# Peptides against a protein of PDB entry 5D63: the designs that were tried, part 194

Target 1, 292 residues: chain A of PDB entry 5D63
Amino acid sequence: SLRRGIYHIENAGVPSAIDLKDGSSSDGTPIVGWQFTPDTINWHQLWLAEPIPNVADTFTLCNLFSGTYMDLYNGSSEAGTAVNGWQGTAFTTNPHQLWTIKKSSDGTSYKIQNYGSKTFVDLVNGDSSDGAKIAGWTGTWDEGNPHQKWYFNRMSVSSAEAQAAIARNPHIHGTYRGYILDGEYLVLPNATFTQIWKDSGLPGSKWREQIYDCDDFAIAMKAAVGKWGADSWKANGFAIFCGVMLGVNKAGDAAHAYNFTLTKDHADIVFFEPQNGGYLNDIGYDSYMAFY

## One batch from the design tools (peptide; made by RFdiffusion4, then SolubleMPNN)

Design b2_p26_6_s4 (from b2_p26_6, 19 letters changed)
Fold by OpenDDE base, seed 3:
Structure b2_p26_6_s4 (fold): chain B 292 residues (1-292), chain A 26 residues (1-26)
Amino acid sequence: as target 1 above (292 residues)
Amino acid sequence: MLTDEDLAALERRFFEKLAEVEKELA
């Protein structure tokens, strides 16, 4: 079963993703096929899938950027019915916004069926052009039509997954304590993470004993990422991953505060030094405390 | 979002834990 999370949803047949046109929050905004760039923030193409309690394999899909929801226009079962962004709530009972999402016959891609109409989200004609129509269309779960098959690339991690990644890292002190602040975290590409760091002014900040030292840098980075998240996305119910760690060196005579994020595959953490913007697999410290 | 108050609370916890670690390392 598909887990709660933020997904980039890519067509199985052509290099197009499900895109909310212009990221608009207006009711009736077309959802279309659009090109994407791997390993980047595809702003209008991220969807929070929220599972509906007691309804098997059924979700709402909230566009991260607009905060609106994938909506089958009038819930019509007619082939070619528009799929749009529309205001809604995560746990709505409106069948226009409820989507049953299960694996296709190929075992890797998913099909997205409207709960009410039983039609499927379809990239019409498999059109790979930007702005290509996405519509509800008749189909079956076992059909191999790539127009209705979608890869769900998970762009987020749960707190548990993050905790597991931390636990696997060799640079964790025996006295380690982790404090989880949120439930689901969008994991940023390093380029985006770095850009936030640059925009925060931290690269120009001067280290000063006590008054502005390592803890200040690490906390400032965390705050910058949080603000970036608040300013960038209209959807709720998720955070942006940016951890803070306190660590001690192997000699036990020095402590440091630093940041960390997750690797691309979300299986490991990578350390980030907010004083210089460097990513390191070994920052020279073992963490005894973290929050994220 | 973490408020300034939230951050202050976390910092307090940091320092408490740091103090414990420092005692262990001393």
Scores: peptide ipSAE 0.026, ipTM 0.545, DockQ to the pose 0.045
Fold by OpenDDE base, seed 2:
Structure b2_p26_6_s4 (fold): chain B 292 residues (1-292), chain A 26 residues (1-26)
Amino acid sequence: as target 1 above (292 residues)
Amino acid sequence: MLTDEDLAALERRFFEKLAEVEKELA
């Protein structure tokens, strides 16, 4: 079954992703096929899938940028019915905004069925052009039509996944304690993470004993990422991944505060030095505390 | 660019949230 999370949803037949046109929050904004760039933030193409309690395999899909929800226009079962962004809530009972998402017959892609109409999200004619129509269309779960098959590329991690990544890292102290502040985290590409660091002013900040030392840099980076998240996305119910660690060296006579993020595959952590913007697999310290 | 005031405000909110989490974990 599909896990709660943030997904980039790509067509199985052509290199096109489900895109909310212009990221607009207006009711009735078209959802369309659009090109994407791997390993980047595809701003209008990220969707938070929220599972509906007690309704098997059924979700709302909230556009991260606009905060609006995927909506089948008038809930119509007619082939070619528009799929749009529309105001809603994560746990709505409106069948126009409820989507049953299950594996297709190929076992790798998913199909997206409207709960009410039983039609499927369809990239009409498999059109790979920007702005191509996405509509509700008749279909069945076992059909192999790639127009209705979608890869759900997970762009977020759960707190449990983050915890697991930390646990397998060799630079964790035996007395380690983690503080998990949220449940689901959007994981940024390093390029975006670095850009936030640059825009924060931290590259120009000066180290000063105690008054502005390692902990201040690390917290400032966390704050910068938090602000970036708040300013960038209208959806709620997720956080941006940026950790703070407190570590001690092998000799036990020096401590440091630093940041960390997750690798591209979300399986490992990489350390980030906010004083110089460097990424390191070994920062020279073993973490005894982490906040994320 | 973030101002010092912006950073301070965000830091305060972070530690407030942290305190809440600590209570939940106790």
Scores: peptide ipSAE 0.027, ipTM 0.465, DockQ to the pose 0.047
Fold by OpenDDE base, seed 1:
Structure b2_p26_6_s4 (fold): chain B 292 residues (1-292), chain A 26 residues (1-26)
Amino acid sequence: as target 1 above (292 residues)
Amino acid sequence: MLTDEDLAALERRFFEKLAEVEKELA
């Protein structure tokens, strides 16, 4: 079953993603096929899938940028019915905005069926051009039409998944304590993470004993990421992943505060030194505590 | 060498500083 999370949704047949046109929050904004760039944010192409309690395999899909929801126009079962962004809520009962998402017959891709109409999200004619129509279309779960098959690339992690990644890392102190602040985290590409760091002014900040030392840098970075998230996205119900760790060196006579994020596959953590913007697999400290 | 108590104190300071920095950047 599809997990709650943020997804980049890519067509199985052509290199197009489900895109909310111009990221507009206006009701009726077309959802279209659009090209994407791997390992980037793809601003208008991120969707928060929120599972509906007690309704099997059924979700709302909220566009992260606009905060609006994937909506089948008038819930019509006619082939070619527009799929648009529309105002809504995560746990709506409006069948126009409820989507049953299950594996296709190929076992890798998903199909997206409107709960009410029973039609499927379709990249019309498999058109790979930017702005290609995405519509509700007749179909079945078992047919192999790639126009209606989508890869759900997970762009977020749950707090539990992050915790598991931390637990696998060898640079964790035996007395480690983790504090979880949120439930679902968008994991940023390093380039974006670095850009936030640059924009925060931290590269120009100078280390000063106690008054502005390692903890100030690490916390400032986390705050900057949080602010970036608040300023960048209209959707709610998720955070941006940026952890803070307090570590102790091997000799046990020095402590350091630093940041961390997740690797691309979300299986491991990578340490980030906010004093210089470096990414490291080994920062020279074992984490005593962390929060994210 | 840092004691567990020292580290706990630092941990508390982190949370206090976090609150301050978040307010400053908000």
Scores: peptide ipSAE 0.025, ipTM 0.603, DockQ to the pose 0.801
Fold by OpenDDE base, seed 5:
Structure b2_p26_6_s4 (fold): chain B 292 residues (1-292), chain A 26 residues (1-26)
Amino acid sequence: as target 1 above (292 residues)
Amino acid sequence: MLTDEDLAALERRFFEKLAEVEKELA
């Protein structure tokens, strides 16, 4: 079954993703097919899937950028009915905004069925052009039509998954204490993470004894990522992954504060030195604590 | 997402732990 999380949703037939046009928060904004760039933040193409309690395999889909929800216009079962962004809530009872999401017959892609109308989200004619219509369309769960089949690429991790990744890392001290601040984390590409670092002004900051040393750099990076998240996205119920660690070297005579993020596959962590913007698999310290 | 209160709490705990570790290493 599909887990709660942030997804990039790509058509199974053509290189097109589900896109909220212009990222607009206006009611009735078209949801369309649009090209995407791998390993980047596709701003208008990220969707938070929130599972509905006690309704099997059923979700709301909130656009991360606009904070609006995927909505079947008037809940109509007519083929070709528009799918739009519309104001809503994560646990709505409005069947226009409830989507049953289950594996297709190929076992890899998903189909997205409107809870009320029982029609499916369809990339009309499999059109790969930017702005191609996405609509509700008649179908069945067992059909192989790629117009109605979607890959759900998970772009976030739960706090538990993050903890598991940390636990697998060899540079964690036995006395490690982790402090979890949120439940679901958007994982950024390194390029975006680095850009936030650059925009924070940290590359030009000078190390100064006590007044601005390693802990200040690490905390400043965490704050910069938090601000970036608040300024960039209108949806709620998630955080941006950026960890802070305190570690001690092998000799036990030096401490350091640094950052960390998750690898592309979300299985491991990579260390980030906020004083120089470097990514390292081994930063030379074993972590006694982390905040994320 | 981190609130201002969350960040303040994080910073306090971080500084306290850092100070503790540095004292132990001295």
Scores: peptide ipSAE 0.027, ipTM 0.523, DockQ to the pose 0.047

Design b2_p26_7_s1 (from b2_p26_7, 8 letters changed)
Fold by OpenDDE base, seed 4:
Structure b2_p26_7_s1 (fold): chain B 292 residues (1-292), chain A 26 residues (1-26)
Amino acid sequence: as target 1 above (292 residues)
Amino acid sequence: SAEEAEIEALRRLIAEERARYAAETA
């Protein structure tokens, strides 16, 4: 089954993603096919899938940027019915905004069925052009039509997945304690993470003994990422991944505070030195505490 | 305490995950 998380949703037939036009929060904003750039944020093309309790394989889809929800206009079962962004809530009972998402017959892609109308999200004519119509259309679960098949590229991790990534890392001290602050985390590309670091002013900050040293840099970076998240996205129910660690060196005579993020495949962590913006697989310390 | 139990659970998870990692990378 599809896990709760943030997804980039890509058509199985053509290199087009489900895009909320202009990222607008206005009711009735068209959802369209649009080109995307791999390994980037793709701002208007991220969707938070929230599973509905006690309704099998059924979700709301919240656009991360606009905070609005995927909505089948008037819940109509007519082929060609518009799919739009519309105001809503994560656990709505409105069948216009409830989507049953299950594997297609190919076992890799998903189909997105409206709960009420039983029609499917369709890239009309498989049109790969920017602004191509996405609509509700008649179909079946076993049909192989690529217009109605979508890859769900996971862009987030659960707290449990982050915890597991930390657990696999060799630079964790035997006394390690981890503190989880949120449930789901958008994982940023390093380029975006670095840009936030640059915009925070940390590159121009001066190290000063005790008054502005390693812990201040690490906390400032986490605060900058948090603020960036709040300023960038209108959806709720997720955080931006940026961890803080406290570590001790092998000799046990020095300590350091630093950041960490997840690798692209979400399987490992990489350390980030907020004093110089460097990414390291080994920062020279074993972490005895983290919060993220 | 509840906190101690959580820390112990985390330590167990770390140990298990490290064991899996070691098996996969051997």
Scores: peptide ipSAE 0.006, ipTM 0.354, DockQ to the pose 0.038
Fold by OpenDDE base, seed 3:
Structure b2_p26_7_s1 (fold): chain B 292 residues (1-292), chain A 26 residues (1-26)
Amino acid sequence: as target 1 above (292 residues)
Amino acid sequence: SAEEAEIEALRRLIAEERARYAAETA
């Protein structure tokens, strides 16, 4: 089954993603097909899928940017019914906002069925143009129509997945203790992570013995990412991934504080030096403590 | 799964801690 998480939802037939038009929080804002750029944030195209307890394969879909939910207009079963953003809650009982999401017949893509109407989210006519209509449409689970097939590109990790990535890394000290702060994390592209670093003022910050040294840089970076998250997204129930580590060198005569994030495939961590903005697979230290 | 159970346990702990914090800062 689909896991709770943040997804970029891409049509299986054409290079178009499910987009909340202008990222507007207004009720009735059209959800449309729109082009996207791989390995970028795609601001209006991220959806938090929250599984409904005790309802198999059924979710709400919250737009990360607007904080509104995917909504089938009036819950109508008529083909061509608009799919819009609308105010809601993660665990609503409103069938207009409940979506059964299961694998399509191809075993890779998903279909998105409205729980109430039993119609499917459809990129009308497979139109690849920006602003193309997305609507509820009649269909079946076994049909191969790409207009109703969607790839769910996972953009987040659970705390458990992050923990597993850390555990696989060779630069972890035998005394390591990790502290998990949140349950689900949006993983940023390096370009976005770097931009947050730049905007934080850290590139211009001066290292000063004890008063503003490695720990201050690392914590300032995490704070900057946290603030960026708070300022950028209206949805709740997730964090932005940015870890802090304390490490010791192999000789045991030096310690350092630094950041880390996850690789694109979410399977590994990469270290980030907040003093210079560098990404490293080996930062020269083995971590004895992390929080993220 | 074991992973799902761990995630759920974490969610509960976070919620409890947030509730405690809210009560202490009220």
Scores: peptide ipSAE 0.000, ipTM 0.321, DockQ to the pose 0.030
Fold by OpenDDE base, seed 5:
Structure b2_p26_7_s1 (fold): chain B 292 residues (1-292), chain A 26 residues (1-26)
Amino acid sequence: as target 1 above (292 residues)
Amino acid sequence: SAEEAEIEALRRLIAEERARYAAETA
């Protein structure tokens, strides 16, 4: 089944993503097809899929930016029924906001079926233009119509996935202890991560022995990312990935505090030096402690 | 592993703390 997580949802037929128009939190805001830029944050096009307990393959879809939910207007089974953003909760019983999401017949894309109406989320006419209508439409699970097939690109990782990425890294000390602070993490593109770093004021901060050194920089970066998350997104139930590590060099005569994030494929970690904004595969230290 | 068990235990403690905080600040 589809895992809990944040997804960018792209049409299987045309280069269009499911977009909440203007990221508006107003009830009845149209959900539309819109162009996207690969490997960017795509602000209005991120959806938190929350699985409903004891209901197979069924989710709510919360727009990350607006904090509103994908909603089939009046739960109508009529073809062409509007799909909108609407206020809701992650574990609602409102069938207008419950979506059964399963693999299509091609085994790669998904179909999104409204739990109540049994109609499918449809990019009407496969229109690739910005603002193209997305609606509930009649269909079947086995139909190959690309208007109703969607790729779910995972933009987040679970704490377990992050832990696994750390475990695969060769720059982890044998005495390593990791501390997990959250359950699900939006993984930022490096460009966004760097911009947060720039906006934090850290590039202009002066290193001072003990009073403002490596640990202060690393913690300040994590705090900046946390604040950015709180200021940027209205949805709850996730964090922004930014780790802190303490490490020791091979000689054992120097220690350092630094940050880390995940690579694009979420399989590995990359180290981030908050004192200069550099990304490194080897920062010259082996981590004995992390929290993230 | 012992480390995995410790991490899971800490995750539970964090969840409990969050629940307590939510109850106290409601």
Scores: peptide ipSAE 0.000, ipTM 0.336, DockQ to the pose 0.030; fails the geometry check
Fold by OpenDDE base, seed 1:
Structure b2_p26_7_s1 (fold): chain B 292 residues (1-292), chain A 26 residues (1-26)
Amino acid sequence: as target 1 above (292 residues)
Amino acid sequence: SAEEAEIEALRRLIAEERARYAAETA
């Protein structure tokens, strides 16, 4: 089953993603097919899938940018019914905003069925152009039509997944204690993470003994990422991944504070040095404490 | 200082890692 998380939803037939037009929070804003750039945020194309308790494979889909929800207009079962952004809540009972999401017959892509109408989210005519209509359309779960098949590219991790990534990293001290602050984390591309670092003022910050040293840099980076998240997204129920670690060197005579994020495949962590903006697989320290 | 030396060592490691990545992706 599809896990709770943030997804980039890509058509199985053409290089088009489900896009909330202009990221507008206005009710009735069209959801359309739009091109995307791999390994970028794709601002208007991120969707938080929130599973409905006790309703199998059924979700709301909240646009991360606008904070509005995927909505089948008037819940109509007519083919060609518009799919729009509309105000809502994560656990709504409105069937216009409830989507059953299950694997298609190919076992890789998903189909998105409106809970009420039983029609499917359809990239009309498989049109790859920007602004192509996405609509509710008749279909079946076993049909092979790529207009109704979608890849769910996971852009977030659960706290458990992050914990697992940390646990398999070789640069963790035997005394390690981790503290989880949130439940679901958007994992940023390194380019975005670096841009936040640049915008934080840290590149121009002067290292000063004790008063502004490694821990201040690391915490300032985390604070900058947190603020960026709050300022960038209207959806709730997730955080932006940016960890802080305290580590000790192999000799045991030096300690350091630094950041970390997840690799692109979300399977491993990569260390980030906030004093210089560098990414490292080995920062020269073994972490004995982290919070993220 | 020892801490300054450590920062420089980290910068060197970062440069080496970037070089390795560049070589792997070339």
Scores: peptide ipSAE 0.006, ipTM 0.402, DockQ to the pose 0.024; fails the geometry check

Design b2_p26_7_s2 (from b2_p26_7, 9 letters changed)
Fold by OpenDDE base, seed 1:
Structure b2_p26_7_s2 (fold): chain B 292 residues (1-292), chain A 26 residues (1-26)
Amino acid sequence: as target 1 above (292 residues)
Amino acid sequence: SAEEAEIAALRERIAAAKARYAAETA
């Protein structure tokens, strides 16, 4: 079954993603097919899938940018019914905003069925152009029509997945304790992470003994990422991944505070030095504490 | 460690504050 998380949703037939037009939070904003750039944020094309308790394979889909929800207009079962952004809540009972999401017959892609109408989210005519119509359309779970097949590329990690990635890293001290602050984390591309670092003013910050040293840099980076998240996205129920670690060197005579994020495949962590903006597989310290 | 204990305490305070805020704004 599909896990709770943030997804980039791509058509299985053409290189088009489900896009909330202009990222607008207005009710009735069209959801359309749009081109995307791999390994970027794709601002209007991120969707938080929230599973509905006790309803198998059923979700709301919240646009991360607008904070509005995927909505089948009037819940109509007519082919060609508009799919729009509309105000809502994560655990709504409105069947216009409830979507059953299960694997297609190919075992890789998903189909998105409206809970009420039983029609499917369809990229009309498989049109790959920007602004192409996405609509509710008749279909079945087992048919192979690529217009109704979607890849769900997960752009977030759960706290458990982050914990597992940390546990696999060789630079973790035997006394390590991690403290999880949130449940689901959007994982940023390094380019975005670096840009936040630049915009924070940290590149121009002066190291000063005790008063503004490694821990201050590391916390300032985390705060900058948090603020960026709050300012960038209208959806709730997720955080932006940016960890803080305290580590000790092999000799045991030096300690350091630094950041870390996840690799592209979410399987590992990479260390980030907020004093110089560097990414490292080995920062020269073994972490005995982290919070993220 | 002392740092771990302090972080643990802070986390608990944050959790409590979040829960209170959620209740007050519901």
Scores: peptide ipSAE 0.000, ipTM 0.322, DockQ to the pose 0.034
Fold by OpenDDE base, seed 5:
Structure b2_p26_7_s2 (fold): chain B 292 residues (1-292), chain A 26 residues (1-26)
Amino acid sequence: as target 1 above (292 residues)
Amino acid sequence: SAEEAEIAALRERIAAAKARYAAETA
């Protein structure tokens, strides 16, 4: 089954993603097909899938940017019914905003069926142009029509997945203790992570013994990422991934505080030095403590 | 500020963790 998480949803037939037009929070904002850039944030094209308790394979889809939900207009079963952004809640009972999401017959893509109407999210005519209509359309689960098949590219990790990535890293001390702060984390591309670092003022911050040293830099970066998240996204129920670590060197005579994030495939962590903005696979310390 | 509040909260958690680590490794 599809896991709770943030997804970039791409059409199986053409290089278009499900896009909330202009990221607008207004009720009735069109959801459209739009081009995307791989390995970027794609601001208006991220959707938080929240599973509905006790309803198999059924979700709400919240646009991260607008905080509004994917909504089938009037819940109509008529082919060509508009799919829009609309105000809602993660655990709504409104069938206009409930979507059954399961694997298609090809075993790789998903189909998105409205819970009430039983119609499917359809990229009308497979139109690859920006602003192409996305609508509810008649279909079946077994049909091979690529207009109704979608790849769900996961852009987030659960706390458990992050914990597993840390556990696999060779630079973890035997006394390591991790503290999980949130449940689901949007993982940023390094370019975005670096930009937040630049905008935080940390590149111009002066190192000062004890009063503003490694731990201050690491905490300031974590705070900057958190603030960026709060200022950038209107959806709730997720955080932006940025960890803080404390580590000791192999000799045991030096300690350091630093940040870390996840690799592109979410399988590993990479260390980030907030004093210089560098990414390292080995920062020269083994972590005995982290929180993220 | 919101950032200062976040920093303060993190510092508290770090301090507690460091104290625990020191006790466990003594």
Scores: peptide ipSAE 0.009, ipTM 0.380, DockQ to the pose 0.727
Fold by OpenDDE base, seed 2:
Structure b2_p26_7_s2 (fold): chain B 292 residues (1-292), chain A 26 residues (1-26)
Amino acid sequence: as target 1 above (292 residues)
Amino acid sequence: SAEEAEIAALRERIAAAKARYAAETA
């Protein structure tokens, strides 16, 4: 079963992703195949999959950038029917925006079936060119056509997954208490995280005893990430991952405040020093408190 | 049609599930 989360959806046959053209929020904006760059944000190609409660394998797909939803035009079962962005809600009853998403016959990729029409999201002719047509097309769950098979690359973590990553880290104090602020988190590449840090003005900020020291730097970084998220995305129901930690050194006679994010595989955390923009596997402190 | 009936049934199921979800998250 597909988990709730943010996905980069990549064709199984060619290096093309499901892209909302120009990231436009206009009703009827074409969804197309488009090239992507690995380990980057891919702005118009991120989709929040929201499971419909008590309806097996059924989702809405919200474009993260535009805040609009994947929509089969008029719910038509005709092969070649346009798939577009359209206004909607996460728990809509509109069959044009309800998608059954299950594993294909290969056990790795998924197929995306419109619930009403029973047609599948199809990269027409497997065209790898930018702007290639994506349409509803006839098909079956068991056929091997790669035009209708998609890899769901998970770009987010749940609060539970983040909690588990923290729990696995060796630099956690025995008195640790974590406070979860959100339910689902987009995990940024380090390059993007660093750019937000640079744009925040923190690289030019002056350390001052008590009045602007480690905790101020760490909170300012989290605030900068929060603002970046609000300014960058129109979809709701997720946050941008950026944690704050308080830690104590091994001797127990010094404390520090710092940030952390998740590693690329989402299995561990990496510490971030907002005073210098450094990433560290060991920051020299064991965390006794975090919020994220 | 059978398709129309299936769509109608789905709408009812989703509406009920949505109502329950709203109550559970209130």
Scores: peptide ipSAE 0.000, ipTM 0.201, DockQ to the pose 0.014
Fold by OpenDDE base, seed 3:
Structure b2_p26_7_s2 (fold): chain B 292 residues (1-292), chain A 26 residues (1-26)
Amino acid sequence: as target 1 above (292 residues)
Amino acid sequence: SAEEAEIAALRERIAAAKARYAAETA
């Protein structure tokens, strides 16, 4: 079953993703096929899938950027019915915005069926051009037509997944205590994470003993990421991943505060030094406390 | 340190409050 999370949704047949045109929050904004760049944020192409309680394999799909929801126009079962962004709520009862998402016959891709109409999200004619029509179309779960098959690339992690990644890292102190602040986290590409760091002013900040030292840098980075998240996305129900750690060196005679994020595969953490913007697999400290 | 312990305690309380809120509003 598809987990709650943020997904980049890519067509199985052509290099096209489900895109909310111009990221507009206006009701009726077309959802279209659009090219994407791997390992980037793909602003208008991220969707929060919220599972509906007690309705098997059924979700709302909220566009992260616009805060609007994937909507089958008038809930029509007619082939070629427009799929648009529309205002909604995560746990709506509106069948125009309820999507049953299950594995296709190939076992890797998913099909997206409208709960009410029973039609499927279709990249019309498999058109790979930017702005290609996405519509509701007749189909079956067993059909192999790539126009209706989608890869759900997970762009977020749950708090449990983050906790597991931390637990696998060798640079965790025996006295470690972790404090989970949120439930689901968008994991940023390093390039985006670095850009937030640059924009925060931290590269120009002066280290000063006690008054503005390692903990201040680390907390300032987390605050910058939090603000960036709030300013960048209209959807709710997720956070941007940026951890803070306190660590002690092997000798036990020095302590440090630093940040961390997740690796591309979300299986491990990588340490981030907010004083210089460096990414390290070993920062020279073992963490005894983290919050994220 | 005492400061580190205080920060940890605060974060624990915040996390607990968030968890309670999520449970209450679910």
Scores: peptide ipSAE 0.000, ipTM 0.334, DockQ to the pose 0.043

